# Ledger of designs, part 53: peptides against a protein of PDB entry 8BZL

Target 1, 228 residues: chain A of PDB entry 8BZL
Amino acid sequence: SYDRAITVFSPDGHLFQVEYAQEAVKKGSTAVGVRGRDIVVLGVEKKSVAKLQDERTVRKICALDDNVCMAFAGLTADARIVINRARVECQSHRLTVEDPVTVEYITRYIASLKQRYTQSNGRRPFGISALIVGFDFDGTPRLYQTDPSGTYHAWKANAIGRGAKSVREFLEKNYTDEAIETDDLTIKLVIKALLEVVQSGGKNIELAVMRRDQSLKILNPEEIEKYV
Target 2, 242 residues: chain B of PDB entry 8BZL
Amino acid sequence: SRRYDSRTTIFSPEGRLYQVEYAMEAIGHAGTCLGILANDGVLLAAERRNIHKLLDEVFFSEKIYKLNEDMACSVAGITSDANVLTNELRLIAQRYLLQYQEPIPCEQLVTALCDIKQAYTQFGGKRPFGVSLLYIGWDKHYGFQLYQSDPSGNYGGWKATCIGNNSAAAVSMLKQDYKEGEMTLKSALALAIKVLNKTMDVSKLSAEKVEIATLTRENGKTVIRVLKQKEVEQLIKKHEEE

## One batch from the design tools (peptide; made by RFdiffusion4, then SolubleMPNN)

Design b1_p11_4_s2 (from b1_p11_4, 5 letters changed)
Fold by OpenDDE base, seed 3:
Structure b1_p11_4_s2 (fold): chain B 228 residues (1-228), chain C 242 residues (1-242), chain A 11 residues (1-11)
Amino acid sequence: as target 1 above (228 residues)
Amino acid sequence: as target 2 above (242 residues)
Amino acid sequence: RREEYAQSLYD
């Protein structure tokens, strides 16, 4: 019975709906984030697009602001809600504070939103995890992860979704200062990490790169293949 | 009986709030947090469980939060709930400062949050926060202070206390070894290591698994300091030699 | 432990 209650603790102290939301995330395609020295990179597994579906409509990577982008794993519809709220907050912050959000700030905002949905009756948790990357106004690259529970942490590198375990294991072994010494090496690291779980090479990978003082760039398949 | 277990803010026929009890049970699974009051300062010591190679080192303290210039807290329980509550503490403290042009007294900050916690146990549509907190602080009214609060909104002042995993055993040890009126910050640090070594479910205590913060007064200012890993290592080493 | 938690809620 407790597994069906949205905001109820089990006798052993579990929030089952939050745990089940985490299981929903695991059903999502894999996303990877890596923080380099002067670059942040997001990579995602492309879901097989149905014949006749516009590939552009299936985006797992989105911009929240000029200096922040996000990849997610889990329920697409839930992600849309979170993304929209985050975008509004980014704009509001620019208007009221006259500076762009820090990556930590917007991450905390998203985390707080998620947490509220774990504690409010009649609301289920969001079935999404997110990797949030970007640059603070001082030029510092940042990578954060949020979970359905509303937890968030800063990472050097991390992964979410179906293949996250394997990708994280790879990153734990291969993330070194040498591996991120250059922008190109950082990109290669992300690609190699994704290839642990993605079949058919670079064709099934989407990569987004944000360099210091540059806008978000989504790499085309040809550019990705150069790194493979 | 099951019907009352599933409702967040309803008394059982026996007058119990089961969801609050269950929230407290959840906290029992969290990492251990200790607080010790000394004559010349206050400390928090917390178990660090989340040791991952890919974590960004910028987060010097995972479980210890600075609230303002005069107060810090440690948390046991649900991390997301903790983040919300610690943010609220900061906001309350800042609003008070803005309104009264002086820092909020320690107990007032604690009680303000406890009122919020209590509300989440009483008003429908909300679940209790799955978080207990230890607060350390200094104010001009009572000097150095240590408080504990739980999901019910109850709080108390302490000379030494523990929350989280094996908290009962830790409190028992603290009762045995705490010397009232003679506790220095140095002795408190040693006591914290001693208790953590016995209560943490680890074969060997290491500095990477322990966070310690001290709150002292220097030149009429409060200083909150997180101990460096090397300092914690020295404390552990000293304990092993005793 | 649960009974201890329960009792701690009450004065």
Scores: peptide ipSAE 0.346, ipTM 0.762, DockQ to the pose 0.159
Fold by OpenDDE base, seed 2:
Structure b1_p11_4_s2 (fold): chain B 228 residues (1-228), chain C 242 residues (1-242), chain A 11 residues (1-11)
Amino acid sequence: as target 1 above (228 residues)
Amino acid sequence: as target 2 above (242 residues)
Amino acid sequence: RREEYAQSLYD
């Protein structure tokens, strides 16, 4: 069905629906990613889980594959679609190429998916940004960010969501080789960055750590408090 | 503002999906539905509004739908939309069973429908479903489960929750009275009656206006039972005596 | 109430 293009150029050359999707991202809670020397760390502002809600169903950090994980900001339902598509692609790649995806590959896949939704008739852009972290087969840690437009870039550190500006400013000032010299220091950097926007300390932070040849580890609150 | 109201799947300048919000607002006018998870079972309790004397006594629950042998749901919102979604749930569950020769896990069924709902918020020419659902079920992975989904395709697991009219007030009451780890099905039933009595826009709670279904495990099998009117009357009576 | 619904869509 030729539904009228939802995402069209304005007279001044803007794709308003993409820009508005970026505004949707800003309504999401903050997520931070940092690439260390031998570690990648994702930190997210923990959404206050309503009393009586099952916490297991509230996840901002998810594994895409054994070597790749993702945090997002924006529309939760949109994120689920992207995550599922990415997971399928990761498995497909393993089947067809007999190797796990590189972090860049899966990021590019996600970005391409998002871009298609900015150009397809009758589809609105995805209202999500994502931080994608992991290790390539050669053991290189990677951090990528993608936005609703389908653009993606590699980063040393980045943030998305409501408090992204403040967190990014913090990271720009504090991300040094010394600050990421050890795994623990890298984790501390993420926590400190999140504390710029998160109230009530470590209780409202969720952290995920991936080391080379290790699975995604989500830190419990007690572990997080050790770094605060 | 009107431009964003007329199109079903566009972002507002503020990044909002107005049609989804409006769908959620519409659900607020629907009859109340409660779900409560207990240690030994899970229940749905729903307001029955269509009590007409000329209605042929349909023994079937108006608002509670059996999805498969291990799951049931209740709906709040547009009835026609609900019928479509409940049928889709049944189809998804059946296809899974045929393909894998085992029942679909509860969360997978919920997510499958949620993906459909989400699609109706993203693909042009389609409006969001004006329906929220409560799901109760049992599977070997997580045991007894309660889920809620909304028009956005978002979902969550719950110990207790409410959708429809006065849902916020009901949730507040549930938060106050729900005892984590100590909830029996019996106590859950009592709690359901208590909350419905306070949140339903009725002068007096009667068994005719309430549908209750329980999901339990007996001899390694899931049993979904809609309570008889007499049983509901007894629950109401017990509440009035307290 | 509508604002609460709106916010519930985002994580």
Scores: peptide ipSAE 0.358, ipTM 0.716, DockQ to the pose 0.788
Fold by OpenDDE base, seed 1:
Structure b1_p11_4_s2 (fold): chain B 228 residues (1-228), chain C 242 residues (1-242), chain A 11 residues (1-11)
Amino acid sequence: as target 1 above (228 residues)
Amino acid sequence: as target 2 above (242 residues)
Amino acid sequence: RREEYAQSLYD
């Protein structure tokens, strides 16, 4: 047991490793989430897949359960760990409680996991933020964000990663009830938001849409272009 | 900046994991390993640096390891780390087989090891593994597969890729010459020799300095074969005549 | 090269 505390308070009260983990998030490609009326949409900046790389192995948006999906920004390997644990928890919940998790529940689980890694001896914080979207059993769309500290909040719209500031500024200006009045408008809003930071248009965007009582749908490039 | 250079599992102020970066840098100095996916098989080609006349096994594969009946890997980096990881891969594969009475899917084996690698970047008192791996395999889900993993625990599937010395140049060459959908194992072997000839810091490519393994399907079974030196010589000769 | 390695860690 190496007693070397990785995450400790500085004299001025800062948890530097948590702050630095947040910087790691900023090195990740941009992800955006928007909650519509009856839809949740995740959009991510596609990392330029090398010509010889298998696209199936490059995923920034992952399903956690049938009713919940997650996008992340930051360390890819860290994200895999979080995703796997979240998936296990979702299944466990179904078995023990006989209902799917609420979006808040799984978010809290992930947040708690992250928090433990900020306080456990011999562990560094996760270098990821996550946007978690989905529907509760009652049909309510939800969007949550988590950061490396384990803090989480519910959002109408938010962004994470390198272009998050610009995307958030766009969303703050353009997120209105009118802008999310329809599913299509909501999707369009996400695309427009991402286009603030994504170069080369719709080809570099991945979109995941979850509608009420429907499974997660990843839009193909042609479908995305319809909204540009 | 120096404070963050010495600790293994901490973020820099910029959010970087220097020890992981340094591990990757170290791998860049290791012998070159190539992987190429073909329609009818997948191959690994690796630089052999340790040629000792007193080696008991004439056909000792230094860098290519059979993991199970359906998978093999090649390693670039610290040999001792590689031995630990390859052993772990074999154990994971065997445990899966025992538990489920079927071979572990290729990607699942890769991810299992990658989770271990990741842990060594996050848990205190550990350093990252100084090893990158190429994996070749076959399973009933995706057929022939090629994967690459690095010290961070990241991995990806590839049609063709390279790790170790001059890997960037090799990848560039592969991108230029790899024809998707038209790659036969024969053409892949030729491409491997071509790329190695250009990327290895040798005046002349020789069979003694190259290890090649192929993974194919014959009669519904996976066949992993390390090419004999004579076969590699023939490939080199053919390349020199082109 | 290190910068490329560094960037490769993040998605």
Scores: peptide ipSAE 0.339, ipTM 0.701, DockQ to the pose 0.837

Design b1_p11_4_s2 (from b1_p11_4, 5 letters changed)
Fold by OpenDDE base, seed 5:
Structure b1_p11_4_s2 (fold): chain B 228 residues (1-228), chain C 242 residues (1-242), chain A 11 residues (1-11)
Amino acid sequence: as target 1 above (228 residues)
Amino acid sequence: as target 2 above (242 residues)
Amino acid sequence: RREEYAQSLYD
């Protein structure tokens, strides 16, 4: 029934559609984000792409702008909508404010979008969480996470998806100032974190790196293996 | 009964708005927030539940928000809903300032948001906000003020009140210990710690789990200050020694 | 508690 698609409070004060959307996120492959000193790194578990599927069509890591990229976990189709809306907003901001968005700004935009879908008639929540990383204009690296409810927080490191709990536990133990002292160490930290849940090593990991004043770089498998 | 509790906010046969009641129930599961009005200031004290090692410490306050130069609020309930409402409060305050070239009176800001909350209970296709707010402020009309609003759009002025988890017990304690006309900000801070110590679902009250903001007047200007962790530790220590 | 919330809605 149409009523089942509406996010309403239960008698005990729960928003079940939001909670169920969070369960949808847990069905997604794992994504990890780590903020270093002068680097942000996203790592994702590669889903076995069907032999006939073009690897170009579904990227779990995508650029929102030159200074911001996002990884998501959950419903791919939902992610496309969010990504597209975010990209449009990034461009709009450049046109109207004449500066790129801050990572916080675009995160807040995405969060607000998600929140609206938890409170609008005839709409279900987005079934995605996102890790949003990038650099502010002042060169400060940022990492944010959003969930289906529209909440967002800034993180030093975080993970989303099916293996997120294990990865977060690893990061809580291993994220130190020493562990992120260099760009290479930061990348290694992300790889090690992902290896807690990813089978068959570096071949099943995708890594994206953004350094200060540099564009997003997706590492190839050979580059990843150098860090393993 | 299920016909009226699972649909858009409508009246039950008994005249009840179940979705609003359920929103209020949701707030009961949120962290505790206290507000206390003193003769020389107002304070908010809030439970901080989200303590994660990997959080970026850039957050000065999780639950206490500065609205303008003369007002702040604390929130209990759904965080995403709270973010939307706090943003609206800031926008309303700024629009008023722009239009009238003076700060919005405290009660008017509260009322403006309450109208929005009420609309979300009356118009089809919307759910109530799962958020209650405490407002502290100063204006030239009424001086220091404390307000509470809930998902229905109702609000009231208070000398001391509590929202969130164990709010009823907290309010009872406040009623017992609040001394009308004799409440200093210092005494209010002590009272806040006392009440939080008893109402928070923690084994031991620690400074990392408590956020406190004070609003005072200094040299004809409003000062909103979030207490440092060390200051909160001192307050807790003092309470433990008593 | 819900009954208290319900009553609080009415003036």
Scores: peptide ipSAE 0.298, ipTM 0.623, DockQ to the pose 0.157

Design b1_p11_4_s3 (from b1_p11_4, 5 letters changed)
Fold by OpenDDE base, seed 3:
Structure b1_p11_4_s3 (fold): chain B 228 residues (1-228), chain C 242 residues (1-242), chain A 11 residues (1-11)
Amino acid sequence: as target 1 above (228 residues)
Amino acid sequence: as target 2 above (242 residues)
Amino acid sequence: KREEYAESLYD
């Protein structure tokens, strides 16, 4: 059966394990990314944290470097591997090139890593998609998406995970120059987009904001409620 | 569909890893292990299932393993897998100590092992480890800590949690009785006995069937202590009197 | 229970 082979094409040209890895991504909670004028925003649906669980260990958004952050959807353990590899590469790049990575560079690195896991007989694909946002050294905001196949593209706005379709449809209708005219409006756009799929309003949303020449900021629930 | 059950590192059409799910199911049949974080310490309590009369009375910890001077773990699942993973934890901790001349932070040790577990879910010719672990530790960054990891390589920090047999019921009881910010090690020990008494499939809880370890700080040093049988008996007696 | 395990694997 071709669907059981990790690195074998079907007669019709499908890589079933890659397609199935895409299904794994759809089991993840929704993440959205939006590129504003001078801001990049990641929003995620919060997974319900168990009463006795430490919230510190529940993260869907992470920093890869000072200028780059990532949200993922899919297998949590797979994501950790990718994040760790990306962080090492970011540090390595700083040492060897003496500059931070561009958002495109680190996205390409992650994409290449994922692609190798689609072609190696002894490895299954990563069951994650990622939204990678940040600023290049020239101050340009960037948003990229990568999927289990190792493909990647630049976006103005995009979404991944369970509610991605609905969120994308919302963004296609509502992403305008006016909607991203200010940082606050950009944040509001992300929140509104997430509210298409997230129940119970702002309490179930996590937002990360990176402004030009500023570090990643995770908004607290009170800050999020100001935009709802 | 059973066709995706036979391969260890393949996705189902729905994006599921059945072998990981089955490993987690197997752990549900293992002896109960619980962990409780207190203000002044952290504890592990584990069910002892293999009480063999020919076992030397020096009951070495069957389920609780010291990892280094600042960390211990408890295991639910396949014993052979547990031995491999606990050995690996010790090696990771020692390598870190050698390299950096300081103890490995608790979460870093947990994540290092979780990366290994994850690899056994992704690399061909490997199977998931049939083991979940509870980790207790102290470090200068976060103080007392409790972690849980599963066969997927996923982990989380906890105030209190349980793995193995009747873990869901145990977690429910912990949610009811755990008092955030007010938990002393003494109260945590009492809670552990209470939960084990209800979740273990035994007619009567006895000290022979329970292993308890505490991790505390004394004079700026971590102290990991396995409770003596007499101490456990006293805890059980106190519970029965309530 | 298996469904709960399955769901726990994804974020």
Scores: peptide ipSAE 0.395, ipTM 0.763, DockQ to the pose 0.814
Fold by OpenDDE base, seed 2:
Structure b1_p11_4_s3 (fold): chain B 228 residues (1-228), chain C 242 residues (1-242), chain A 11 residues (1-11)
Amino acid sequence: as target 1 above (228 residues)
Amino acid sequence: as target 2 above (242 residues)
Amino acid sequence: KREEYAESLYD
């Protein structure tokens, strides 16, 4: 069945389904990523977990591999598909190349996956943006962002989701070499950035930290409050 | 607006998936299903609407399906869609068992189906499944578990939740009465009856209109039991006496 | 209700 291409060019050259997928991203809660000197930090606005919901099943930050983690904004179910595909690729790379993926490699993989869904018949774009952080094997910290179109770029700091504009404006003003001089300062920068859009302070923030040669650490609420 | 209503896998200008939203709306018209997690077990309770006197076979359960020895589910929504999904769940569970020689973890079974549901929201020529599911199970990783999934392919773990007709009201009642850490299966059964009595679109709660299944562990084995009508009657009677 | 459903889809 030749299902009509869902994502087609408009007469004025727009890919409306991609643009509309970007609107889906804006419906997601805010995520922020910051690259420090020897640290990468992801922060997300906690969606209010419904009373009686298991918090374990509500995660906006996930590991893709030991050296890479991702935060997303947009359609939760779409994100799960992307995450699973990325995890499989990370493992496949380890098996075939005998080295972990670089952050750029896995970002490019995710971006290519997204791009294919903008050009494939009978498929809509993924309604997610992602912040991908980690360390390359050489110990270099990396931060990348992907959007529904399949574009990707490296960043010093960036934000996605509902409050992304305000958070980016904050980061543009406050991201300095001094502000990321230490791991703690980098974490503080992320928290301060999120507090521009998150109500009720540190209780509604989830933070993930990855340091060189260390596994992903999700900070508990008490640890977060120390930085507030 | 109409163009977005007719196509199953397109974003609206606002980034919405209308067909998924409409599928969720359709589920709201289905019979009520609730799940409650207890310390010593987990239960499903479902409204039974089709009580036709002319039905030849009293199906033990119309809305509660055994998936494997360690899991069961309840469905709210389109019956035909539910049948497809429940069969798929059984197949996934069996394939896993054959491949790994151990039962599939509960969450893994849920996510496998959720990935299928998600695909039906993203791939052209398919409509979303008009079904939400509640899953109960036990595994060695997390013990007793309760999950809910919707047409989007989203899912969550729950202490207690409800799908179908008047689900929002039921959830509110569950939030009020559920005591975390203190919930026994006995108390969960009582709570289920209490909530169903208030949320079901029936004049009087009767055992013929309610299906209840419990999942427990006995001697290191999972036991899934559908309560007999007499047992349900006793639960209702006890509630009426309180 | 539809708005609640819509919101539930996004994280």
Scores: peptide ipSAE 0.346, ipTM 0.715, DockQ to the pose 0.814
Fold by OpenDDE base, seed 5:
Structure b1_p11_4_s3 (fold): chain B 228 residues (1-228), chain C 242 residues (1-242), chain A 11 residues (1-11)
Amino acid sequence: as target 1 above (228 residues)
Amino acid sequence: as target 2 above (242 residues)
Amino acid sequence: KREEYAESLYD
């Protein structure tokens, strides 16, 4: 059986495959999430769509449910697996509990899934981080981040992928109550944060907005330019 | 490091999956396959390398496989792996039809196989499939479609693309000559011949070395047709006269 | 070519 434990502890207590999966995340394009007062915003660096490629098949932001969406960085195929599992869980929760998931719940589910793949024989970790945003039933906006290890935390703002460090530094300086006072200001904050790492301005940015009691909205390029 | 390239698909220190990369490299040595989406149809064109005079079975199509009534695929890479995947595609399509009493949407079939491919990159004791596929199909949701998938389980929709030997050059040519919104199946066929003539590792393009299939709609039905050798000869001749 | 393959795996 070639099913040797793939993820094992080093003598120094490291899980190298998890650390290397985190390096895989850094190869992904940048994603940023910001929690506003009554809005959550995801911004992503658009990967250059090849000429003749159908843009419909290229998605970095996806809905998990009506009240939850996710952006990821890392292995595209791995992300698809996680997204599908999360969607199934969201539907299952609606059926069994008769309520939509909380953002924390689905984040914890995803985190647990990732963690299991760090401890299961014959499995490598998922090479993805995710920003999960949405609204709880009480109307509270939420932002969570997960990594390949299966850790998760709640954030006011965060970033993942290749430019995450620079974006986080920007957010640490610029995320204030004043900066998120309105929905428009919150969107502007995301755009400004992403522009720290994205070349050629608004054309290379995709933005998703979820407002209270509203579905996920992907902004068109013209809408994005209004904030630039 | 040799440690990360010889084991079950694991991450390198840099976050790379070398076994997947190597599978993709192997596909680069396979015969060329082209896909072109037109307004009135979609086509696959593939290089036929195994022309042995002693082959008893006239393989009508070596590299193009009918998946169901509405879809076909072409393969580049390890033949045995391709056979497994094409069989799985047929099974998935059939199970869906049985369950829902309607044909599987094209993208759903592609994604189902891609999930299998992905699994072979994540689970121990597995190696990536050494196969890329081009899918052509029609469904009521998106009409004519062309998809490409690779060993990673990644996929994308395309207007035109190429896999296998000299794929980069072929893609470049397709980018130059593909006219969005104006592509007829006839023009697509001509473009396929043009690209194959330049990208195939052959001294002269011949009908014996090329397989072409078209997918069209006639009277509300999908028609998948493999071109006869004579038809391919005519296409080649026409290209040579231009 | 391999680097292009590697990059294609990530978003």
Scores: peptide ipSAE 0.360, ipTM 0.725, DockQ to the pose 0.812

Design b1_p11_4_s3 (from b1_p11_4, 5 letters changed)
Fold by OpenDDE base, seed 1:
Structure b1_p11_4_s3 (fold): chain B 228 residues (1-228), chain C 242 residues (1-242), chain A 11 residues (1-11)
Amino acid sequence: as target 1 above (228 residues)
Amino acid sequence: as target 2 above (242 residues)
Amino acid sequence: KREEYAESLYD
């Protein structure tokens, strides 16, 4: 029944539910990703964890595989679904192809998943954007972004969520080869970018760092303060 | 816009899911449920509203459900929805046990249900479940645990939390009185009574209107116990004397 | 209260 179509074209050619899903993303806290020379960094604005909340259960940055990490902005529950699907695909790829996924591959998978939810009757779009970072097997650092529409692009640096515009403007001005010359400088760039929108300094920032041939590292608050 | 108020599983122009928000609003009118994590156990305390003298079945627990040997939950919201979800939790837990020959980890059970809840916010022809849940449990990975989930499929782990009527006020009180690292089950029970006494719209808290369950470990086994009315009376009495 | 619920849905 056409009456069950959630995502339909407007007379002017817009997919309103996709656009509105993008508005849902803007309600999410800010996430930033930066590709360095031999490092990828994700930074997120931490929501004030309620005093009685278990911090373990509040994660905006998650590993998809050993070589891929993702940050999201938007509906938390939607993100969980996407993350789980992506993790399964990463494992499946390792089993079937005997190699880890490329960052592009898993991004494309996520994008395709999102796209299907924009076209399937009886489904609404995912209300999330994602920054996907990692290393390909050849050691190349990658950063991708995907949105509710299922589009994706490779980036040097980008941001999603409520403060994304300000963060992007900062990155456009400050992302140079010199600014990412070292791992430490790259981390510093991410922190500075987040500080454009995050109030109360380093305590409200979570940082994930992935270096070439190294596992994902979540920086502790003390480590973050060293870069501030 | 009124158009988005009536349709399920659609975004508003502002990116909001009104049906999920409305479901959460409905839960705010339900009886209060509390959960408190202690060092030596975890508890649920729930308001009992349906006290009908003509009920043939003594519902020992109207709002607290045993899920498996290691987990229990409390519900706030639409009773029929709660029955469906609690049954699903039991099925998920049982299927896991059969498949892996070990109890399902607490968070995995919570997540599995939350994925179902989320689906009812995304798939057409569905409405969100009008239910929030508190989960208490023990597993070998994290020990005693307390979780909360809402109609969106969002969940979180908590040291103490509240759902249902006056939940915000209850949470505020819990934040003030909860002492991290020093909470015993005994102190948690006292805190639960204290908070319920202030948040329930009753002049005096009575044992007839309160259900309490504790989850502890004894001899390497999980013990889930619903407190007897007399035990609850003693807790209330003790609170009134302080 | 509704605004608080709305905010809780997003990260």
Scores: peptide ipSAE 0.327, ipTM 0.705, DockQ to the pose 0.806

